# Peptides against a protein of PDB entry 4U39, part 100

Target 1, 302 residues: chain A of PDB entry 4U39
Amino acid sequence: SIKVIGVGGGGNNAVNRMIENEVQGVEYIAVNTDAQALNLSKAEVKMQIGAKLTRGLGAGANPEVGKKAAEESKEQIEEALKGADMVFVTAGMGGGTGTGAAPVIAQIAKDLGALTVGVVTRPFTFEGRKRQLQAAGGISAMKEAVDTLIVIPNDRILEIVDKNTPMLEAFREADNVLRQGVQGISDLIATPGLINLDFADVKTIMSNKGSALMGIGIATGENRAAEAAKKAISSPLLEAAIDGAQGVLMNITGGTNLSLYEVQEAADIVASASDQDVNMIFGSVINENLKDEIVVTVIATG

## One batch from the design tools (peptide; made by RFdiffusion4, then SolubleMPNN)

Design b2_p18_2_s2 (from b2_p18_2, 7 letters changed)
Fold by OpenDDE base, seed 3:
Structure b2_p18_2_s2 (fold): chain B 302 residues (1-302), chain A 18 residues (1-18)
Amino acid sequence: as target 1 above (302 residues)
Amino acid sequence: KTVKVYEFENKTVTVTTN
């Protein structure tokens, strides 16, 4: 089974976005120290952590409180994760609960023998220096606790959206990018396509790989496959060139009109931009909600 | 939509089902 755990405010917003977009074949768990915020989750399983420590009032933006809250609730987290083959841990880094609890939850998942993937954001520069420093510490702790850690730099999202985008919309886009990171992997296993992957294929690429980067490309029209692939490999979210990666996981998602020719064209573009010795796997997914769009997601590891 | 609440080692777990 595949489980997605949203940790703290940002992680739980991302989980809500996944549920609203009908991401299939995954179980959702919402984790928070704030009981009122947790009640707003759409997840099937809601878990309050650190009830004795925080009394449900949240972590007060302190990562040490988030960490201790997860440690207090270790047995409950273990029970919720039991039997998972794969665990996604999603969080917005820089806060109290997400920054402190996400590494503890990830370590619990890994100790249970699950393939453990972190999908986290760095805060925007406008959130301030303290959040950036807290996020750096949390990311370092996550790297030691996961098989693969996908880090999304929120400031790079501002290069994709309009410069006048309101702060609230910038956070919604960050939640959407977290959704795309989880869905881009989970759909390869859980959703039928023209080229299907199994869990063993994904495990080979993602097990003990450390840090990863993600690129996304979306296009329409006659050359949509080639355009989406080119956008993915040149994505602002890729802080480094794909040619330095040791492993590449690629998802090509389209509507019911997606052709094998389009899948091959997109795969050839990404392969041509990668190192000759790269371990590349790719799958295709059919999403009936996509009309004329193709979405290419690339995850570069190593 | 059914909400079930149960206790696990003195911790509250909430499950929402269809």
Scores: peptide ipSAE 0.007, ipTM 0.373, DockQ to the pose 0.016
Fold by OpenDDE base, seed 4:
Structure b2_p18_2_s2 (fold): chain B 302 residues (1-302), chain A 18 residues (1-18)
Amino acid sequence: as target 1 above (302 residues)
Amino acid sequence: KTVKVYEFENKTVTVTTN
């Protein structure tokens, strides 16, 4: 089974976005120290952590409280994650709960033998230096606790959105990018397409790889596959060139009109931009909601 | 389940089809 665990405010917002977008084949778990925020989760499984420590009042933006809250609730987390083959741990780094609890939860998943993938955001620069420093500590702890850590730099989202985009919409876009990171992987396993991957294929690319980068490209029209692939490899979310990656996982998602030719064209573009010795695995997914759009997601590991 | 290995420009691509 595939489990997605959202940790803290940002992680829970991402999980809500995944549920709203009908991401299939995954079980959702919402984790928070704030009981009121947790009640707003759409996840089937809701877990309050650190009930004794916090009394449901949240972590007060302190990562040490988030860490201790997860440690207090270790047995509950173990039971919720038990039997998962793959666990996605999603969080916004820089806060209290997400930053502190996500590494503990990830380690629990890894110790249970699950392929553990972190999908986390760095805070926007405008959120201040304290949040950036807290996020850096949380990301460092996540790297040790996961098989692969996808880090989404929120400042790069500002390059994708209009400069006049309201702050609330920028956070919604961050939640959407977290969704795309999880869905881009989970759909390869859980959602039938033109080219299906199994869990063993994904495990080969993602096991013990450390940091990963994600690129996303969306296009429509006659050359949509090539355009989407080019956008993915040149995505602002890719903080490094894809040619340095040892492994590439590629998802080509389209509507019911997605062709094998388009899948091949997109794969060839990403392969041409990658190292010659790269282990590339690509899958295709059919999503009826995309109509005429193609979405290419590239995850570069190593 | 059929696993096909394709070489694209001297790169190995693994394709799994059900």
Scores: peptide ipSAE 0.000, ipTM 0.333, DockQ to the pose 0.122; fails the geometry check
Fold by OpenDDE base, seed 2:
Formats: sequence, C-alpha cells, structure tokens
Structure b2_p18_2_s2 (fold): chain B 302 residues (1-302), chain A 18 residues (1-18)
Amino acid sequence: as target 1 above (302 residues)
Amino acid sequence: KTVKVYEFENKTVTVTTN
C-alpha cells in the first residue's frame, strides 16, 4: 500500500489538494498539533499529535514542540503507517509542526521498512529569515530520515506564476507543486498507462538516494511531448541541471490520445539531457482529464 | 509485468510493460 501523510498546516493543505484532484491508489493521513486546523482536513485518517503537550493549540511555530508532539504520539503514528510499502511525508518546512514532526514521522516509516519519500517545501523569502533557518534544520533532519527527499524551493514558484499573483495564490501553487511531486510518483505505480512501472523499479531509483530535485513541464499542440520534456528539464524548480544526477525518474502523463511515439520522444529528450551513467526509468500515465495536454514530471536523484 | 533494460546514448533506460 501507498500512504501519503501530510504533516502540519502546509502538509495538510497539500493533502487536501491531492484529494481534490482525485489522486488514486493512495491512503491519506492528516497529522497536526492544531485540532481546529486538523478538522478542516479532507483525509480519511486524521491524527492529532502531542495532545498532552499542546492541548490541541498547535506548536506555536516552534519545531521542538513539533518534534516532541510526534515523539509523544509515536505509537499512534506506527499504527497508522503499519503495512505501508511506500510512505510519502509531505510538509511545509519553516513552521512548528511540519518542521519538527515530519522528520520523526519519516523515521518511523523508514524503521517500519517502507520506502520513505519526503516531499517538502522551503519557505518563501518573504516569510522571513526565522522560517528559512527553521526550514534548513528540518530539511537536514529529513535527509537522514528518508530514502529520497524532494525539496521544492518556493521562491522558484514565483518564477513560474504571474508577477501579480497574490501571496495566498503563491501558497496554493506550492500546495499544487507538492501534489504534483507525490502524484508524479504514485501514478507510476498505481495508475495504468502505456508504459507501467512497478514498485520495485521505483524502489531501485529512490532507495537511499538522499536529496532530489523535481522539474515539471506542461505543453499542448503537435510538438507537445518534446515541449513538455524541454520545460521539465529546464524547470525553475530544478535548482541544478539534471546533468550529474545518478538517477532519473520520469512520468509522461497525457490524455487518451497519448502515443507511444510521444512517450519515446519525451524520454529521449530527458535522457539526452542527463548524465551518461544515469539510471533512468520512465513510465506513462493516462489521465482522461488531460485532453490535449502532456505533463512531464522529472525527479533527479543523487 | 516485463522489465526491459536498454541503452540509449550510453544511458540505462528501464521500461516496465504489462
């Protein structure tokens, strides 16, 4: 089974976005220290952590409170994650609950023998230096607790969105990018396509790989496969070129009109941009909601 | 599922098909 656990406010917003976009084949778990915020979760499983420590009032933007809250609730977290083959831990770094609890939850998942993938955001620069420093500590702790850590730099989202995008919409886009990171991997396993991957293939690329970067490209028209692939490998979300990555996982998602030729064309572009010694795996997914669009997701590991 | 591994421009590509 695949489980997605959203940790704290940002993680729970991402999980809500995943549910709203009908991401299939995964179980959703919402974790928070704030009981009122947790009630707004759409997840089937809702878990309040640190009930004794916080009294349901949240972590007060303190990562140490988030950490202790997860430690207090360790047994409940273990029970909720038991039997998972793969666990996605999603959170916004820089806050109290997400920053402190996500590494603890990830370690619990890893200790249970699940392939543990972190999908987290760095805070926007406008959220202030304190959040950036807290996020750096949380990301460092996540790296040790996961098999692969996908880090989304929120400031790079501002390069993709319109300059007039309200701050609230920038956060919604961050939640959407978190969704795309989880879905781009989970769909390769859970959703049939023209080219399917199994869990063993994904495990080979993602097991004990440390930090990863994600690129996304979307295109339409006659050259949509090539354009989507080019956009993915040049994505602002890629803080570095995919050249030098030891592993590449790519998802080529299209509508019912997606051809094997388009899949091959996209794969060839990503392969050509990657290192010669790269271990690249790719899958294709059919999404009927994509009429004329192709979405290419690239995850570079190592 | 069958896994096919092939080389493309000296890169290893893995494809899993039904």
Scores: peptide ipSAE 0.008, ipTM 0.354, DockQ to the pose 0.121
Fold by OpenDDE base, seed 5:
Structure b2_p18_2_s2 (fold): chain B 302 residues (1-302), chain A 18 residues (1-18)
Amino acid sequence: as target 1 above (302 residues)
Amino acid sequence: KTVKVYEFENKTVTVTTN
């Protein structure tokens, strides 16, 4: 089974976005120290952590409180994650609960033998230096606790959206990018396509790889496959070129009109931009909600 | 919402599901 665990406010917003977009084949778990915020989650499973420590009042933007809250609730987290083959841990780094609890939860998942993937955001620069410093500490702790850590730099989202995008919409886009990171991987396992991957294939690319980067490309029209692939490898979310990656996981998602030719064309473009010795795997997904669009997601590891 | 309550090492664990 695949489980997605949203940790703290940002992680739970991302989980809500995943549920709203009907990401299939995954079980959703919402974790928070704030009981009121947790009640707003759409997740099937809701877990309040650190009830004794916080009394349901949240972590007060302190990562140490988030950490201790997860430690207090370790047995509950273990039970909720039990039997998972794969666990996605999603959080917005820089806050209290997400930053502190996500590494603890990730370690619990890993200790249970699940393939553990972190999908987290760095805060926007406008959120201030304190959040950036807290995020750096949380990301460092996550890196040690996961098999693969996808880090999304929120400031790079501002390069994809309009310059006049309101702050609230920038956060919604961050939630959407977190969704895309989880869905881009989970769909390869859970959703049938033209080229299906098994869990073992994904595990070869993601096990013990440390930090990863994600690129996304979307296109329409006659050359949509090539354009989407080119956009993915040149994505602002890629803080480094793909040619330095040791492993590449690629998802080509399209509607019912997606052809094997388009899948191959996209894969060839990404392969040509990658190192000759790269371990590249690619899968395809059919999403009936994509009319004439192709979405290419690239996860670069190593 | 379904609430599952179980005992683990003399602690009450509560899981809330939709």
Scores: peptide ipSAE 0.008, ipTM 0.382, DockQ to the pose 0.015

Design b2_p18_2_s3 (from b2_p18_2, 7 letters changed)
Fold by OpenDDE base, seed 2:
Structure b2_p18_2_s3 (fold): chain B 302 residues (1-302), chain A 18 residues (1-18)
Amino acid sequence: as target 1 above (302 residues)
Amino acid sequence: TTTKVYEFEKRTVTVTTK
């Protein structure tokens, strides 16, 4: 089974966005120290952590409170994650609950033998230096606790969106990028396409790889596959070149008109942009909600 | 066989398709 655990406010917003987009084949778990915020989750499983420590009032933007809250609730977290083959831990780094609890939850998942993937955001520069410093500590702790850690730099989202985009929409886009990171991997396992991957394929690319980067490309028209692939490998979210990655996981998602030729064309572009010795796997997904769009997601590991 | 060259900021990618 695949489990997605949203940790704190940002993680739970991302989980809500996944549920709203009907991401299939995954179980959703919402974790928070704030009981009121947790009630707004759409997840089937809702877990309040640190009930004794916080009394449901949240972590007060303190990562140490988030950490201790997860430690207090370790047995409940273990029971909720038990039997998972894969666990996605999603959070916004820089806050109290997400920053502190996500590494603890990830370690619990890893200790249970699940393939543990972190999908986290760095705070925007405008959220202030304190959040950036807290996020750096949380990311460092996540690296030790996961098999792969996808880090989304929120400031790079500002390069993808219009300059006039309201702050609230920038946060919604961060939630959407978190969704795309989880869905781009989970769909390869859970959703049938033209080229299906199994869990063993994904495990080969993602096990004990440390930090990862994600690129996304979307295009339409006759050259949509090639354009989407080019956008993915040149994505502002890819802070480093894909050349140097030890592993590449590629998802090519299209509508019912997606062709094997388009899949191959996109894969060839990404392979040509990667190192010769890269372990690359690619899958395709059919999304009936896509008309003329192709979405290429690239996860570069190592 | 068609060869396409794509220029990126940090790299040039050559794709050969049959």
Scores: peptide ipSAE 0.013, ipTM 0.362, DockQ to the pose 0.033
Fold by OpenDDE base, seed 5:
Structure b2_p18_2_s3 (fold): chain B 302 residues (1-302), chain A 18 residues (1-18)
Amino acid sequence: as target 1 above (302 residues)
Amino acid sequence: TTTKVYEFEKRTVTVTTK
């Protein structure tokens, strides 16, 4: 089974976005120290952590409170994660609960023998220096606790959206990029396509790889496969060139009109931009909602 | 609750605020 755990406000917003977009084949768990915020989650499983420590009043933007809250609730977290083959831990870094609790939850998942993938955001620069420093500490702790950590730099989202985008929409876009990171992997396992991957294939690319980067490309029209692939490898979310990656996981998602030729064309472009010795695995997914769009997601590890 | 729709180059985002 695949479990997605949203940790704190940002993680729970991402989980809500996943549920709203009907991401299939995963079980959703919402974790928070704030009981009132947790009640707004759409997840089937809602877990309040650190009830004794926080009395349901949240972590007060303190990562140490988030950490201790997860430690207090360790047995509850273990029971919720039991039997998972794969666990996604999603959070917005820089806050209290997400930053502190996500590494603890990730370690619990890993200790249970699940393939543990972190999908987290760095805060926007406008959120201030304190959040950036807290995020750096949380990312460092996550890296030690996961098999792969996908880090999304929120400031790079501002290069994808309009310059006049309201602050609230920039956060919604961050939630959507977190969704895309989880879905880009989970769909390869849970959703049939033209080229299916097994869990062992995904595990080969993601097990004990440390930090990863994600690129996304979307295109339509006659050359949509090639354009989507080119956009993915040149994505602002990729803070480094893909040619330095030791492993590449690629998802080619299209509508019912997705052809094997388009899948091959996209894969060939990404392979040609990668190192010759790269371990590249690609799968395809059919999403009837995409109609004429192709979405290419690239995860570069190493 | 108010719903705002924002159109970006590649997507539309719907925001609902209470």
Scores: peptide ipSAE 0.020, ipTM 0.381, DockQ to the pose 0.017; fails the geometry check
Fold by OpenDDE base, seed 4:
Structure b2_p18_2_s3 (fold): chain B 302 residues (1-302), chain A 18 residues (1-18)
Amino acid sequence: as target 1 above (302 residues)
Amino acid sequence: TTTKVYEFEKRTVTVTTK
């Protein structure tokens, strides 16, 4: 089974976005120290952590409170994650609950023997230096607790949205990028396509790989596969060149009109941009909601 | 080998195909 655990406000917003977009084949768990925020979750499983420590009033933007809250609730987290083959831990770094609790939750998942993937955001620079420093500590702790950590720099999202985009929409886009990171992997296992991967394939690429980068490309029209692949490998979210990656996981998602030729064309572009000795795997997914769109997601590990 | 250069807004990607 695949479980997605959203930790704190940003993680729970991402989980809500996943549910709203009908991401299939995953179980959703919402974790928070704030009981009121947790009540707004659409997840089937809702877990308040640190009830004794926080009394449901949240972590006060303190990562140490988030950490202690997860430690207090360790047994509950273990029970919720039990039997998962794969666990996604999603959070916005820089806050209290997400920054502090996500590494603890990830370690619990890893200790249970699940393939543990972190999908987290760095705060925007405008959120201030304190949040950036807290995020750096949380990311460092996440690296030790996961098999693979996808870090999404929110400042790079500002490069793909209009400069006049309201702050609320920029946060919604961050939630959407978190969704795309989880869905880009989970769909390869859980959703049938033209080329299916099994869990063992994904495990080979993602086990004990440390930090990963994600690129996303979306296109329509006659050359949509090639354009989507080119956009993915040139994505602002890819802070490093893909040719330095030791492993590449690629998802090619399209509507019911996705052809095998388009899948091969996209795969060839990503392969040609990658190191010759890279371990690259790719899968295809059919999503009826995309109609004429192709979405290429690239995850570069190593 | 064929080399294709793609220019994007903030990045240039060189694709070399055998």
Scores: peptide ipSAE 0.016, ipTM 0.397, DockQ to the pose 0.033
Fold by OpenDDE base, seed 3:
Structure b2_p18_2_s3 (fold): chain B 302 residues (1-302), chain A 18 residues (1-18)
Amino acid sequence: as target 1 above (302 residues)
Amino acid sequence: TTTKVYEFEKRTVTVTTK
């Protein structure tokens, strides 16, 4: 089974976005120290952590409180994650709960033998230096606790959205990018396409790889596959060139009109932009909601 | 080694293949 665990406010918002977008084949768990915020989760499983420590009042933007809250609730987390083959741990780094609890939860998942993938955001620069410093500490702790850590630099989202985008919409887009990161992987396993991957394929690319970057490209029209692939490898979310990656996982998602030719064209573009010695695995997904759109998601590991 | 330069709207990517 695949489990997605949203940790803290940002993680829970991402999980809500996944549920709203009908991401299939995954179980959702919402974790928070704030009981009121947790009640707003759409997840089937809602877990309040650190009830004794926080009394449900949240972590007060303190990562050490988030950490201790997860440690207090270790047995409950273990029970909720038990039997998962794969665990996605999603969080917004820089806060109290997400920053502190996500590494603990990830370690629990890894210790249970699940393929553990972190999908986390760095805070926007406008959230202030304190959040950036807390996020850096949380990301460092996550790297030790996961098989692969996808880090989304929120400041790069500002290069994708309009400059006049309201702050609330920028956060919504960050939640959407977290969704895309999880879905881009989970769909390869859970959703049929023209080229299906198994869990073993994904495990080969993602096991013990450390940090990863994600690129996304969306296009329509006659050259949509090529354009989507080019946009993915040039994505602002890719802080480093894809040619330095040891492993590449690619998802090519299209509507019912997605052709094998388009899949091949997209794969060839990503391969040509990658190192010759790269371990590249790609799958295709059919999503009837995309109509004429193709979405290419690239995850660069190593 | 071959170097391929990809020009995109927002960035230039240089790929060096051995």
Scores: peptide ipSAE 0.017, ipTM 0.396, DockQ to the pose 0.034

Design b2_p18_2_s4 (from b2_p18_2, 10 letters changed)
Fold by OpenDDE base, seed 4:
Structure b2_p18_2_s4 (fold): chain B 302 residues (1-302), chain A 18 residues (1-18)
Amino acid sequence: as target 1 above (302 residues)
Amino acid sequence: KTVKVYEFEKRRVVVTTN
């Protein structure tokens, strides 16, 4: 089974976004130290951590409280993760619960033998230096606890949204990018497409790879496959060029009119931008909600 | 069922279509 764990406020918002977008073939778990915030989760499984430590009042933006809360609730986390083949741990780094608890939860998943993938955000620069420093510590701890850590730099989201975008919408876009990171991988396993991957293929690319970057491209029209692929490899979310990645995981998602030619065209573009010795795998997914859109997601590992 | 074989990056991709 595939489990997605949203940890803290940002992680839970991302999980809610995944549920709202009907991401298939995954089980959702919401984890928080704030009981009131946790009650707003749409996840089937809701877990309050650190009930003794926090009394459900949250972590007070302190990562050490988030860490201790997860440690207090270790047995409950283990039970919720038991039998998972793959675990996504999603969080907004820089806060108390997400920053502190996500590494502990990830380590528990890894110790259970699951392929453990972190999908996390760095805070916006406007959230202040304290959040950036806390996020850096959390990201460092996540790297040790996961097989692959996808880090989404929120400041790069500001490059893909209108300059007049309200702060609340920028956070919603961060939640959407977290969704895209999880869905871009989970759909390759759980959702039938023109080219399916098995779990072993994904495990080969993602096992013990450390940090990863994600690029996304969306396009419509006659050259939509090529355009989407070009947008993905040049995505502002890619803090480094794809050239130099040791592994590339590519998802080509389209509507019912997605052709094998379009899949091949997109894959060839990404391959041409990658190192010749890269271990590249790609899959395709059919999503009827995309109609005439193609979405290309690229995850560069190593 | 139609089986198509594509070569990509020195790999064989086998696509089975109805």
Scores: peptide ipSAE 0.014, ipTM 0.414, DockQ to the pose 0.066
Fold by OpenDDE base, seed 1:
Structure b2_p18_2_s4 (fold): chain B 302 residues (1-302), chain A 18 residues (1-18)
Amino acid sequence: as target 1 above (302 residues)
Amino acid sequence: KTVKVYEFEKRRVVVTTN
């Protein structure tokens, strides 16, 4: 089974976005120290952590409180994650609960033998230095606790949105990018396409790889596959070029009109931009909601 | 020792902590 665990406010917003976008084949768990915020989750499983420590009032933007809250609730987290083959831990780094609890939860998942993938955001620079420093500590702790850690730099979202984009929309886009990171992997396993991957394929690319970067490209029209692939490998979300990656996981998602030719064309572009010795795997997914769009997601590991 | 009771997957779970 595949489980997605949203940790803290940002993680739970991402999980809500996943549910709203009908990401299939995964079980959703919402974790928070704030009981009121947790009640707003759309996840089937809602877990309050650190009830004694916080009394449901949240972590007060303190990662140490988030950490201790997860430690207090370790057995509950273990029970919730038990039997998962793969666990996605999603959080917005820089806060209290997400930053502190996500590494603890990830370690629990890893200790249970699940392929543990972190999908996290760095805060925007405008959220202030304190959040950036807390996020750096949380990311460091996550790297030790996961098989692969996808880090989304929120500041790079500002390069792909309009300059007049409201702050709330920038946060919503961060939630969407978290969704895309999880869905880009989970769909390869859970959703049939023209080229299907199994869990063993994904595990080969993601097991004990440490940090990863994600690129996304979306396009329409006659050359949509090529354009989407080019956008993915040149994505502002890629803080480094893909040619230095040891492993590449590629998802090519399209509507019912997605052709095998388009899949191959997109894969060839990503392969050509990658190192010759890269371990690259790719899958295709059919999503009826995309109609004329192709979405290419690239995850570069190592 | 503290006992926590919660519902998960339609099961009553009892967790005892020191």
Scores: peptide ipSAE 0.000, ipTM 0.253, DockQ to the pose 0.015
Fold by OpenDDE base, seed 5:
Structure b2_p18_2_s4 (fold): chain B 302 residues (1-302), chain A 18 residues (1-18)
Amino acid sequence: as target 1 above (302 residues)
Amino acid sequence: KTVKVYEFEKRRVVVTTN
């Protein structure tokens, strides 16, 4: 089974976005120290952590409280994760609960033998230096606790949105990018396409790889596959070129009109931009909600 | 102490809170 755990406010917003977008084949768990915020989750499983420590009042933006809250609730987290083959841990780094609890939850998942993937955001620069510093500490702790950690730099989202985009919409886009990171991987396993991957294929690319980068490209029209692939490898979300990656996981998602030729064309573009010795795997997904769009997601590991 | 029982994947998760 595949489980997605949203940790703290940002992680739970991302989980809500996944549920709203009907991401299939995954089980959702919402984790928070704030009981009121947790009640707003759309997840089937809602877990309050650190009830003794926080009394449901949240972590007060303190990562140490988030950490201790997860430690207090370790047995409950273990029970919720038991039998998972893969666990996504999603969080907005820089806060109290997400930053502190996500590494603990990730370690619990890994210790249970699940392929553990972190999908997290760095805060926007406008959220202030304190959040950036807390996020850096949380990201460092996540790297040790996961098989692969996808880090989304929120400031790079500002490069793909209009300059007049309201702050609230920038956060919604961050939630959407977190959704895309989880879905881009989970769909390869859970959703049939033209080229299906098994869990072993994904595990080969993602097991014990440390930090990863994600690129996304979307295009329409006659050259949509090539354009989407080119956009993915040049995505602002990629803090570095993919040519240094040891592994590449690629998702080519299209509508019912997606062709094998388009899948191959997109894969060839990504391969050509990668190192010759790269271990690249690619899958395709059919999403009936996509009309003429192709979405290419690239995860670069190592 | 309050005991809350959650259903998860046909399993029961027991959470004890103060």
Scores: peptide ipSAE 0.007, ipTM 0.295, DockQ to the pose 0.016
Fold by OpenDDE base, seed 2:
Structure b2_p18_2_s4 (fold): chain B 302 residues (1-302), chain A 18 residues (1-18)
Amino acid sequence: as target 1 above (302 residues)
Amino acid sequence: KTVKVYEFEKRRVVVTTN
């Protein structure tokens, strides 16, 4: 089974976005120290952590409180994650609960033998230096606790949205990018396409790989596959070029009119931009909602 | 403190909420 665990406010917002977009084949768990915020989760499983420590009042933007809250609730987290083959741990780094609890939860998942993938955001620069420093510490702790850690630099989202985008919409886009990171992987396993991957293929690319970057490209029209692939490999979300990656996982998602030729064309573009010795795995997914769009998601590991 | 019991993946999961 595949489980997605949202940790703290940002992680729970991402989980809500996944549920709203009907991401299939995954089970959702919402974790928070703030009980009022937790009540707003759409997840079926809602877990308050650190109830004794915080009394449901949240972590006060302190990562140490988030950490201790997860440690207090370790047995409950273990029970919720037990029997998962794969666990996604999603969080917005820089806060109290997400930054502190996500590494603890990830370690619990890994110790249970699940393929553990972190999908986390760096805070925007406008959230302030304290959040950035806390996020750096949390990301370091996550890297040690997961098989693969996808890090989304929120500041790079500002390069793909309108410059006049309100702050609230920038956060919504960060939640959407977190969704795309989880869905881009989970769909390869859970959703039939033109080229299906198994869990073993994904595990080969993602097991013990450390940090990863994600690129996304969307296009329409006659050259949509090539354009989507080019956008994915040149995505502002890629803080480094993919040519340095040891592994590449690619998802090519299209509507019912997606052709094998388009899939191959997109794969060839990503391969040509990658190192010759890269271990590249690609899958294709059919999403009837995309109509004429192709979405290419690239995850570069190592 | 409210204790909720969920059926999750054919398991009994005890969740503490407010």
Scores: peptide ipSAE 0.009, ipTM 0.338, DockQ to the pose 0.017

